# Designs tried in a protein design run: peptides against a protein of PDB entry 5KEZ. Part 27

Target 1, 320 residues: chain A of PDB entry 5KEZ
Amino acid sequence: NVAIYNPFRPWWERYQPVSYKLCTRSGNEDEFRNMVTRCNNVGVRIYVDAVINHMCGNAVSAGTSSTCGSYFNPGSRDFPAVPYSGWDFNDGKCKTGSGDIENYNDATQVRDCRLTGLLDLALEKDYVRSKIAEYMNHLIDIGVAGFRLDASKHMWPGDIKAILDKLHNLNSNWFPAGSKPFIYQEVIDLGGEPIKSSDYFGNGRVTEFKYGAKLGTVIRKWNGEKMSYLKNWGEGWGFVPSDRALVFVDNHDNQRGHGAGGASILTFWDARLYKMAVGFMLAHPYGFTRVMSSYRWPRQFQNGNDVNDWVGPPNNNGVI

## One batch from the design tools (peptide; aimed at target 1 W12)

Design b2_p15_2_s3 (made by RFdiffusion4, then SolubleMPNN; from b2_p15_2, 6 letters changed)
Fold by OpenDDE base, seed 1:
Structure b2_p15_2_s3 (fold): chain B 320 residues (1-320), chain A 15 residues (1-15)
Amino acid sequence: as target 1 above (320 residues)
Amino acid sequence: SEFEEMAAEILAEAA
């Protein structure tokens, strides 16, 4: 991914790829392979956060300032380490003046335009699909069990399906023959927008962002909410079907006090309430549960916003 | 334990 130095190596630089090389501040490919093997050998499975909607920001300077030293040029859409070129992006398909998503009520903009400047891959192209599939299949070969598909609402469900159809079965050294990768898709659907979580049910599970948002309001006792209202928790609250839901109290985005769920989201900063929410989630049968493991950073609030929400995870690798 | 205490609190609120 791109190495960002202002601010200094933020968490979100990991979501700006310039190649599909397994070479980041978290380690190299050999180290990753070693970890996956050790985990699988004790029954711990690994899923990868796969960033396949886009490459890096369009405004990032060209050069070799990346975690694996690969050259890239956002201005010319040149990513030779893949390789991608200007033909592999949706620049001509997006019809907005800025090239970015301007109206989230326009599904075509949401899927064909740049998410906050991130160069949008043309996933309708078989070449692009194949490059992504090769990346994911390499991970499957290493022994991962599945994937979180980042920014799924910004990809056409059919394009995702086309990529998934190219995936191999899981590694038979650890998984039963014929096993398919576990797929869940990050789709932010709190209502009010044209893109729906149900658009993606055919590809796998989807994130249910209403879960953490609503649970937060209840546990916080906002607006007169009562725990007794949770009797029909799940589908009764308008959530997606249980067998399609990936549920969580918080994620890395909304843990930072903004995004889907807003201030209602409970985090480790509110330790007792957070533990209660997580405990409830684990006890309740609705959805596939995900527990967050995060880190502390020096929060600094200005005008109600943490200006240090960019701070990345602890890292002692000074080389990359 | 802390979790038992929290569970009791949740149950009390749900009652």
Scores: peptide ipSAE 0.136, ipTM 0.849, DockQ to the pose 0.068
OpenDDE base, seeds 2, 3, 4, 5: peptide ipSAE 0.054, 0.101, 0.130, 0.120; ipTM 0.809, 0.834, 0.846, 0.839

Design b2_p15_2_s4 (made by RFdiffusion4, then SolubleMPNN; from b2_p15_2, 7 letters changed)
Fold by OpenDDE base, seed 3:
Structure b2_p15_2_s4 (fold): chain B 320 residues (1-320), chain A 15 residues (1-15)
Amino acid sequence: as target 1 above (320 residues)
Amino acid sequence: SEFEELAEEILAEAA
């Protein structure tokens, strides 16, 4: 991915790929293989956060400022390490003046325009699908168990399916023959927008962002909410079917006040309430649960926003 | 323990 130095190596640089090389702040491919093997050998499975909707931001300077030194040029849409070119992006499809998503009530914009400047891949192209599948298959062959598909809301469900249909079975060294990768898709659907979580049920599980938002409200006792109201928690609260839900109290985005959830989201900053929420989540049968492991950072609020929300995990001069 | 206390609190609130 792009190496960002202003601010200094933010967490979100990881979501700006310039190649599909397994060479990042976390380590190289050999180290990753070693980790996956060691984890699998003790029954711990690895699920990769796959960034396949886009490449890096359009405003990033061209050059070799990347975690594996690969050259890239956002201006010309040149990513030779893949390779991608200008033909592999949706620039010609997006009809907005900025080239970015401007109206989330326009499903076509949401899927064909740039998410906050991130160069949007033309996932309708078999070439692009194949390059992504090759990346994911490489990971499958290493021994990962599945994937979180980042920014799934911004991809057409059919394009996702086309990619998934190209995937190998899981590595038989650790998984039963014929096992398929576990897929969950990050889809932000809090209602009110045309793109729905149900659009993605056919591809795998989806993130249920209503879960953390509503649970936070209840645990905080906002608006007269009571824990007794959780008797019909799950589908009874309008959430997606349990067998399609990936649930969580917080994630890296909404922990920072972004990416859906708002102020109701409970985080480790509110330790006791957070533990209550996480404990409840783990005890309740609804959905597939995900527990957040995060870190402290020096929060500095200006005009209600944390100006240090970019801060990544503890590191040694950028190396984790 | 802390966990027992949290559990009791949850149960109390859910009653």
Scores: peptide ipSAE 0.071, ipTM 0.818, DockQ to the pose 0.072
OpenDDE base, seeds 1, 2, 4, 5: peptide ipSAE 0.032, 0.037, 0.032, 0.046; ipTM 0.737, 0.743, 0.719, 0.782; seed 2 fails the geometry check

Design b2_p15_3 (made by RFdiffusion4)
Pose (drawn by RFdiffusion4):
Structure b2_p15_3 (pose): chain A 320 residues (1-320), chain P 15 residues (1-15)
Amino acid sequence: as target 1 above (320 residues)
Amino acid sequence: SAAWAQWNAYKATLS
């Protein structure tokens, strides 16, 4: 991923890929393989956050400011370490004047245009699908059990299916024959938009962002909500079917208060209420549960938004 | 910087 130095090494630089080499601030390929093997050998599975909608920001300076030293040039669309060229991006397919996503009532541009200027991969091309699949198959054979598909709302459900069609079965040393990767797609669907999370049920589960937003408001006793109203918690509140939901109280993004749910999202900062919300979630049968494990940062709210929400993991001069 | 502008644009998309 791009090594971003202003601001200093933000957590979200990891969502701007430069290549598919397994080489990050978290470690190299040997350390990654070692982790996956050791965890599988004690029965704990690894799920990978797959960033496949885009490469890095179009305005990022060319050079080798990358976590493995790989060269890249966003202005010329050259990512030779993959390799990707300008033919591999949606510049000619997007219809907005800016080339970015401008209107979320237009389902097409949400898919074909640049998400906040991130270079949008042409996922309809077999070559691009193959390069992504090669990356995910490398991970599957190492032994990962599934994937979080980042920014799934900005990918066509069919393109996702075409990529998943190319995946190996899970490593037969640890998983039964014919096992398929566990897929959960990050789609923020609070209603009122043309894209529905149900559009993605053919590919795997989806993140149910309504879950934590509603639970936070209820536990905080905001907006007239009471815990007694949780008697019919689940689809009765308009959530996706339980067998398609990945649920959580907070995630790494919306724990910073700017996300789906804003200030209602309970986090470790609100430890007493947070424990209650996690407890309710873990006790209730709805969904497959994910628990957050975080790091502290110097929160500094100005106008209800944290100007330090970019701060990366604890580090000494960028080394985690 | 461009990274700052991009980040602010990202947050705005969730408002």

Design b2_p15_3_s1 (made by RFdiffusion4, then SolubleMPNN; from b2_p15_3, 9 letters changed)
Fold by OpenDDE base, seed 2:
Structure b2_p15_3_s1 (fold): chain B 320 residues (1-320), chain A 15 residues (1-15)
Amino acid sequence: as target 1 above (320 residues)
Amino acid sequence: SAATEQYNKYRESFK
């Protein structure tokens, strides 16, 4: 991914890829392979956050400022480490003046235009699908158990399906023969927009962002909400079917007060309420549960916003 | 929508 130095190595630089090389601030491919092996050997499975909707931002300077030193040029859409070129992006397909998503009520813009300047890959092309599949298959062959698909809302479900159809079975050294990768898709659906979580059920599980948002409201006792109202928690509250849901109290996005969920989201900063919410989630039989493991950072609020919400995990001068 | 605004605030930080 790109190496960002202003601000200094933010967490979100990881979501601006310039190659599919397993070479980041977390380590190199050999170290990753070693970690996956050690984890699998004790029954801990690895799921990779796969960024396949886009490459880096269009405004990032060209050069070799990346975690593996790979050259890239956003201006010319040149990513030779893949390789991608101008033919592999949706620049000509997006019809907005800016090239970015301007109207989230237009599903075609949401999928074909750039997410806040992030260069949007032409996932309709078999070449692009194959390059992504090769990346994911390499991970599968190493021994990962599945994937979180980042920004799935911004990809056509059919394009995702086409990629998934190219995937190998899981590594038989640790998984039963014929096992398929576990897939869950990040789709922000709080209602009111044309793209629905149900559009993606055919590909795997989806994130249920209503879960943390609503649970936070109840635990905080906002709007007269009571714990007793959680009697029919799950589908009874309008959530997706349990077998399609991946649920969580918070994620890295809404933990910072942004992304889906707003101020109702409970985090470790509110320890007592957070423990209540996480405990309830783990006890209640709805969805596939995900528990956050995060870190403290020096929050600095200005006008209600944390100006340090970019801060990544603890590091030594950029080295994790 | 409120959801869109919240999402945009998050994604805008990537620039």
Scores: peptide ipSAE 0.031, ipTM 0.746, DockQ to the pose 0.097
OpenDDE base, seeds 1, 3, 4, 5: peptide ipSAE 0.034, 0.027, 0.030, 0.027; ipTM 0.751, 0.722, 0.734, 0.727; seeds 1, 3, 4, 5 fail the geometry check

Design b2_p15_3_s2 (made by RFdiffusion4, then SolubleMPNN; from b2_p15_3, 10 letters changed)
Fold by OpenDDE base, seed 1:
Structure b2_p15_3_s2 (fold): chain B 320 residues (1-320), chain A 15 residues (1-15)
Amino acid sequence: as target 1 above (320 residues)
Amino acid sequence: SWAEEQYKKYVASFQ
């Protein structure tokens, strides 16, 4: 991914890819392979956060300022480490003046235009699908069990399906023959917008962001909410079907401020309430559960916003 | 969405 130095190596640089090489501040490919093997040998499965909707920001300077040293040029859409070129992006398909998503009530913009400047891949092209599938298949062959698909809301469900259809069966060293990768898709659907979670049910599970938002409200006792109201928790609260839901109290995004769930989201910063929420989630049968593992950073609030929400996870490599 | 813009605004601010 792009190496960002202002601010200094933020967490979100990981979501600005310039190649599909397994070489980041989290480690190199050998270290990753070692981890996957060790985990699989004790029954712990690995699911990869796959960033396949886009490459890096369109305004990032060209060069080799990346975690694996790969050259890239956002201005010319040149990513030779893949390789991608100008033909592999949706620049010509997006009809907005800026090239960015301007109206989230227009599903076509949401999927064909750039998310806040991130170069949008043309997933309708078989070449692009194949390059992504190659990346994911490499991970499958290493021994991962599945994927979180980042920014799925910004990809056409049919394009995702086309990629998934190219995937190998899971590695038979650890999984039964014919096993398929576990897929869950990040879709922020709190209502009020044209793109719905149900659009993606055919590809796998979907993140249910209403879960953490509503649970936070209940645990905080906002708006007269009571724990007894959780008797019909799940579908009874308007959530997606249990067998399509991936549920969580917080994630790395909504842990850092207002957005998908707003101020109701509980995090480790409110330890007591957070433990209550996580405990309830793990005890209740609705959905496939995910527990957050995060870190502390020096929060500094200005006008209600943490100006240090960019701070990345602790590391000691200092090289890449 | 507004939520997504808030979480991805770092890209826009970097540009």
Scores: peptide ipSAE 0.074, ipTM 0.790, DockQ to the pose 0.135
OpenDDE base, seeds 2, 3, 4, 5: peptide ipSAE 0.035, 0.071, 0.039, 0.034; ipTM 0.763, 0.795, 0.757, 0.758; seeds 2, 3, 4 fail the geometry check

Design b2_p15_3_s3 (made by RFdiffusion4, then SolubleMPNN; from b2_p15_3, 10 letters changed)
Fold by OpenDDE base, seed 4:
Structure b2_p15_3_s3 (fold): chain B 320 residues (1-320), chain A 15 residues (1-15)
Amino acid sequence: as target 1 above (320 residues)
Amino acid sequence: SWAEEQYQRYVASFK
């Protein structure tokens, strides 16, 4: 991915890929292989946060400032390490003046335009699908068990399906023959927008962002809500079917007040309430659970916004 | 998926 130095190596640089090389702040491919092997050998499975909707931001300077030194040129849509070119992006498909998503009530725009400047891959192209599949298959062959598909809301479900159809079975060294990768898709659906979580049920599980948002309000006793109201928690609250839900109390985005949920989201900053929420989540049968493991950073609020929301995990001069 | 199957087995173990 792009190496960002201003601010200094933010967490979100990870979500600006310039190649599919397994060479990042966390280590190189050999180290990753080693980790996956060691984890698998003790029954710990790895699920990769796969950034396949886009490459890096369109405004990032061209060059080799990337975690693996790969050259890239956002301006010309040149990512030779893949390789991708201008033919592999939706620049001509997006009809907005800025090239970015401007109206989230336009599903086509949400999927065909750039997410906050991130170069939007033309996932309709088999070439692009295949390159992504190759990346994911490489990971599968290494021994990962599945994927979180980042920014799935911004990809056409059919395109995702096409990629998934290209995926290998899991590595038989650790998984039964014929095992399929576990897929959960990040889709922010709190209602009010045309893209629905249900659009993605065919591909795998979907993040249920209503879960953390609503649970937060209940635990916080906002608006007179009570724990007793959780009697029909799950589908009874309008959430997606349990067998399609990936549930969580918070994630890295809404933990920082972004994405979905707003101030209702409980985080480790409110330890007691957070533990209550996480405990409830783990005890309740609804959905596939995900527990957030975050970190403390030096929050600095200016005009209600944390100016340090970019701070990534503890690191040594950028190395995690 | 493998994980889904494991999850289902896990859930079933509580019944």
Scores: peptide ipSAE 0.235, ipTM 0.806, DockQ to the pose 0.017
OpenDDE base, seeds 1, 2, 3, 5: peptide ipSAE 0.020, 0.019, 0.016, 0.017; ipTM 0.592, 0.539, 0.513, 0.509

Design b2_p15_3_s4 (made by RFdiffusion4, then SolubleMPNN; from b2_p15_3, 10 letters changed)
Fold by OpenDDE base, seed 5:
Structure b2_p15_3_s4 (fold): chain B 320 residues (1-320), chain A 15 residues (1-15)
Amino acid sequence: as target 1 above (320 residues)
Amino acid sequence: SWAQEQYDKYVASFK
């Protein structure tokens, strides 16, 4: 991915890929392979956060400022390490003046235009689908158990399906023959937008962001909410079907004070309430649970916003 | 809407 130095190596640089090389601040491919093997050998499975909707930001300077030193040129849409070229992006398909999503209530813009300047891959193209599938299959062959599909809301479900149809079965060294990768898709659906979580049920599980938001409200006793109201927790609260839901109290985005759920989201910063929420989540049968393991950073609030929400994991001068 | 506001904040986190 792109190496960003202003601010200094933010967490979100990880979501600006310039190649599909397994070469990042987390380590190289050999180290990753080693980790996957060791984890699988003790029954711990690995699920990769796969960024396949886009490449890096359109305004990032061309060059080799990337975690693996690969050259890239956002201006010309040149990512030779893949390779991608200008033919592999939705620039001509997006009809907004800026090339960015301008109206999030326009599903076509949400999927065909750039998410906050991130170069939007033409996932309708078989070439692009194949390059992504090759990346994911490489991971599957290494031994990962599945994927979180980042920014799924910004991809057409059919394009996702086309990619998933190209995926190998899981590595039989650790998984039963014929096992399929576990897929969960990040879709922020809190209502009020055209794109719905249900659009993606056919591809796998979907993140249920209402879970953490509503649970936080209840545990915080906001708006007169009571624990007794949780008697019909799950589908009774308007959440997606349990077998399609991936549930969590917080994630890396909304943990930083913004994103889906807003201020209701409980985090480790609210230790007591957070433990209550996580405990409840783990005790309740609804959905597939995900527990957050995070880190403390030096928060600095200005006008209600943490100006240090960019801070990545503990590191030594950029080295994790 | 509240949902849209939260989404906008989420999107902004990528910059």
Scores: peptide ipSAE 0.035, ipTM 0.738, DockQ to the pose 0.089
OpenDDE base, seeds 1, 2, 3, 4: peptide ipSAE 0.029, 0.031, 0.028, 0.026; ipTM 0.728, 0.734, 0.614, 0.587; seed 3 fails the geometry check

Design b2_p15_4 (made by RFdiffusion4)
Pose (drawn by RFdiffusion4):
Structure b2_p15_4 (pose): chain A 320 residues (1-320), chain P 15 residues (1-15)
Amino acid sequence: as target 1 above (320 residues)
Amino acid sequence: GTPEPGFLYAENGEW
C-alpha cells in the first residue's frame, strides 16, 4: 500500500493498494505465512481484508513511497508491480464530469467512478479479475478461511461473482474437501439508497451496519429508545436475514465517530455501556458476531468530528 | 462459506 507521510502513516493508507505483494507494516510474506499456519494449527482461522475495488488515490505522487518499495505512478495509471496499466481502470467508463462519485442516487456511477478519487479498477475485464483472483488464491493456498470484501457497494454484484468464480477451494490440509472461502461484503445499507445489501446475497454475507447503530442508540437511551424494545431484535427491526448478517457493535471505521451511526456508536471509550452492548450482541442469536480490538489515539473532537481520526497504530517513527 | 472463529487481518493494527 501507499506509504503516506502527510498525515504521518494514517491507518487508511492500507486501503490504497500499490501491489498485491504481501508486504506491509504488519510484516512480509514469510511472517504472514507463518501466522496463518500457526493459527490454523490451533484451530483459529484467518480472514483477510481484501481491497479490490481500487488502487491508490489518483493524486498520489509517483515514486516508491510504498510499503515494499515498489514503483507506481497514479497519474499515468502505471502499477507495474501487479502489473496494471491505464487499460485496467474505469476512466473511460465513468460518466461524471470530475471522474469521481458525485451522486449516490445513481447506482451506476457509485460503481464505475472513483470513490473519493481512488483509481477504480475495471472489474469487468477478465485480466483484472484474474489478477485479483491470483492474489486471493495466493492467500487461500496459504490457508486463509475467507475474506472481508472492502467497499463492496462500489463493485457490481456480478463482477464480485466473476472474481469469486475463479477462487480455489480452501486448503485441504485444514479444511474439508470442497470448502469455500467465507465471504462477507462491506455494504453500508441504512435504507434510502438504490443499492440494497440484499443485492449481494448471492456472493456471501454482508455487514449489517444497522445493527450497531440501532444498538448504540438503544443502550444510550437516545431518540426515545428503550432496551425493552429489543424483545424482537433482529429481522424484526428490518435487518437482513440472520444467516446473511455479519454483526458488530463498532468497527475500525465507525468507532471514530464519523461513520454509519455517528456519535451513537459505542466504543471502548464508553467502556461501561460498550460492555453491555457487546454482551447483548454475543448473547443474542442473530447473526455471526465480530468483536473489535482497537488501539488508542489522541482523540480531539472539533464540531463533533475527531481531527485525529486518521492516526495510525502505535508506532516508533512509523514502525508498529 | 461456512464461518468459524478467527481473526480479521486488516493491516491497520487492529483486529

Design b2_p15_4_s1 (made by RFdiffusion4, then SolubleMPNN; from b2_p15_4, 7 letters changed)
Fold by OpenDDE base, seed 3:
Structure b2_p15_4_s1 (fold): chain B 320 residues (1-320), chain A 15 residues (1-15)
Amino acid sequence: as target 1 above (320 residues)
Amino acid sequence: GTPGPGILWRFDGEE
């Protein structure tokens, strides 16, 4: 991914890929292989956050400022380490003036335009699908158990399916023969927009952002909410079917006041309430649970926003 | 500078 120095090595640089090389601030491919092996050997499975909707931001300077030193040129859509070129992006499909998503009520725009400037891959192209599949298959062959598909809302479900159909079975050294990768898709659906979580059920589980948002409201006792109201928690609250839900109290985005959930989201900053929420989540049978492991950062609020929401995990000069 | 992929900020109860 791009190495960003202003601000200094933010967490979100990880979500601006310039290649599919397993060479990042977390380590190199050999170290990753070693980690996966060690984890699998003790029954801990690895699920990769796969960034496949886009490459890096269009405004990032061309050059070799990347975690593995690969050259890239956002301006010309040149990512030779893949390789991608201008033909592999949706620039010609997006009809907005900015090239970015401007209206989230336009499903086509949400999927074909750039997410906050991130160069949008043309996932309808078999070439692009294949490159992504190769990346994911490489990870599968290493021994990962599945994937979180980042920004799934911004990809056509059919394109995702086409990629998934190219995936290998899991590594038989650790998984039963014929095992398929576990897939969950990040889809923000709080209602009111044309893209629905149900659009993605066919590909795997989806993130249920209503879960953390509503649970936060209840635990905080906002609007007269009571714990007793959780009697029909899950589908009874309008959430997706349990077998399609990936649930969580918070994630890295909404922990920082971004994404879905708003102020209701409970985080480790509210330790007592957060423990209650996480405890409830783990005790309740609804959905597949995900627990957040985060870190403290020097929050500085200006006009209601944390200006340091970019701060990544503890690191040594950018290296974790 | 290129902003990070901060997905659309939403509030609970938003329809």
Scores: peptide ipSAE 0.036, ipTM 0.693, DockQ to the pose 0.034
OpenDDE base, seeds 1, 2, 4, 5: peptide ipSAE 0.033, 0.033, 0.032, 0.032; ipTM 0.702, 0.716, 0.716, 0.716; seed 4 fails the geometry check

Design b2_p15_4_s2 (made by RFdiffusion4, then SolubleMPNN; from b2_p15_4, 8 letters changed)
Fold by OpenDDE base, seed 4:
Structure b2_p15_4_s2 (fold): chain B 320 residues (1-320), chain A 15 residues (1-15)
Amino acid sequence: as target 1 above (320 residues)
Amino acid sequence: GVPGPGILWTFRGEE
């Protein structure tokens, strides 16, 4: 991914890929392989946060400022380490004036235009699908158990399916023969927009963002909510089917969010309430649970915004 | 890179 130095090595640089090389702030491919092996050997499975919707931001300077030193040129859509070129992006497909998503009520924009300037891959192309599948298959062959698909809302479900159909079975050294990768898709669906979580059920599980938002409201006792109302927690609250849900109290984004329901999100900053929420989540059978392991950063609010929302986990001069 | 903030959920679902 791109190496960003202003601010200094933010967490979100990881979500701006310039190659599919396993060479990042966390280590090189050999180290990753070693970690996966050691984890698998003790029954701990690895799921990779796969950034496959886009490459880096369109405004990033061309060069070799990347975690593995790969050259890239956002301006010309040149990512030779893949390789991708101008033909592999949705520049001509997106019809907005800015090239970015401007209206989230337009599903076509949401999927064909750039997410906050991130170069949008043309996932309709088999070439692009194959390059992504190659990346994911490499990880599968190393021994990962599955994937979180980042920004799935911004990809056509059929394109995702096409990629998933190219995936290998899991490594038989650790998984039963014929095992398929575990897939969960990050889809932010709080209602009110045309893209629905249900659009993605065919590909795997989806994130249920209503879970943390509503649970936070209940535990905070907002709007007259009571714990007793959790009797029909899950589908009874309008959540996706349990077998399609990945649930969580918070994630890295909504720890820093302030949107609709965002204020209700419980985090480690509210330790007591957070423990209650996590405890409830783990005790309740609804959905596949994900527990967040985060970190404290020096929050500095200016005009309601944390100017340090970019701060990543504890590191040694950018190396984790 | 893309000027801050990074990829936050508010930019992914609330714009």
Scores: peptide ipSAE 0.034, ipTM 0.737, DockQ to the pose 0.038
OpenDDE base, seeds 1, 2, 3, 5: peptide ipSAE 0.031, 0.036, 0.036, 0.031; ipTM 0.722, 0.718, 0.720, 0.727; seeds 2, 3 fail the geometry check

Design b2_p15_4_s3 (made by RFdiffusion4, then SolubleMPNN; from b2_p15_4, 7 letters changed)
Fold by OpenDDE base, seed 2:
Structure b2_p15_4_s3 (fold): chain B 320 residues (1-320), chain A 15 residues (1-15)
Amino acid sequence: as target 1 above (320 residues)
Amino acid sequence: GEPGPGILWTERGEE
């Protein structure tokens, strides 16, 4: 991914890829392979956060300022380490003036335009699908158990399916022969927009963002909500079917968020309430559960916004 | 270049 120095090595640089090389601040490919092996040998499975919707930001300077030193040029859409070129992006397909998503009520914009300036890959092309599948298959062959698909809302479900159909079975050294990778898709669906979580059920599980938002409201006792109302928690609250849901109290995004959904989200900053929420989630039989392991950072609020929301995990001068 | 874009859910129009 790109190496960002202003601010200094933010967490979100991880979501701006310039290659599919397994070479980041976390280590190189050999170290990753070693980690996967050690984890699998003790029954801990690895799921990779796969960033396949886009490459790096449109305005990032060209050069070799990346975690593996690969050259890239966002201006010319040149990513030779893949390789991608200008033919592999949706620049010509997006019809907005800025090239970015401008209207989330337009599903075509949401999927064909740039997410906050991130260069949008043309996932309709078999070439692009194959390059992504090769990346994911390399991880599968190393021994990972599955994937979180980042920004799935911004990809056409059929394009995702086409990629998934190219994937290998899991590594038989640790998984039963014929095992398929576990897939869960990040789709933010709080209602009110045309793209729905149900559009993605055919590809795997989907993140249920209503879960953390509503649970936070209840535990905070906002709007007269009571714990007793959680008796029918799950589908009874309008959430997706349990067998399609991946649930969580918070994630790295909404832990730093604000607004209608963000304000209700419980995090480790509210330790007592957070423990209640996580405990309830683990005890209640709904969805596949994910527990957050986070870190503290020096929050500085200005006009209600944390100006340090970019801060990544603890590091030694950029080295993790 | 300009600062890299965040991928916060609020930046994705989900406020």
Scores: peptide ipSAE 0.027, ipTM 0.686, DockQ to the pose 0.036
OpenDDE base, seeds 1, 3, 4, 5: peptide ipSAE 0.024, 0.026, 0.024, 0.026; ipTM 0.666, 0.690, 0.682, 0.685; seed 5 fails the geometry check

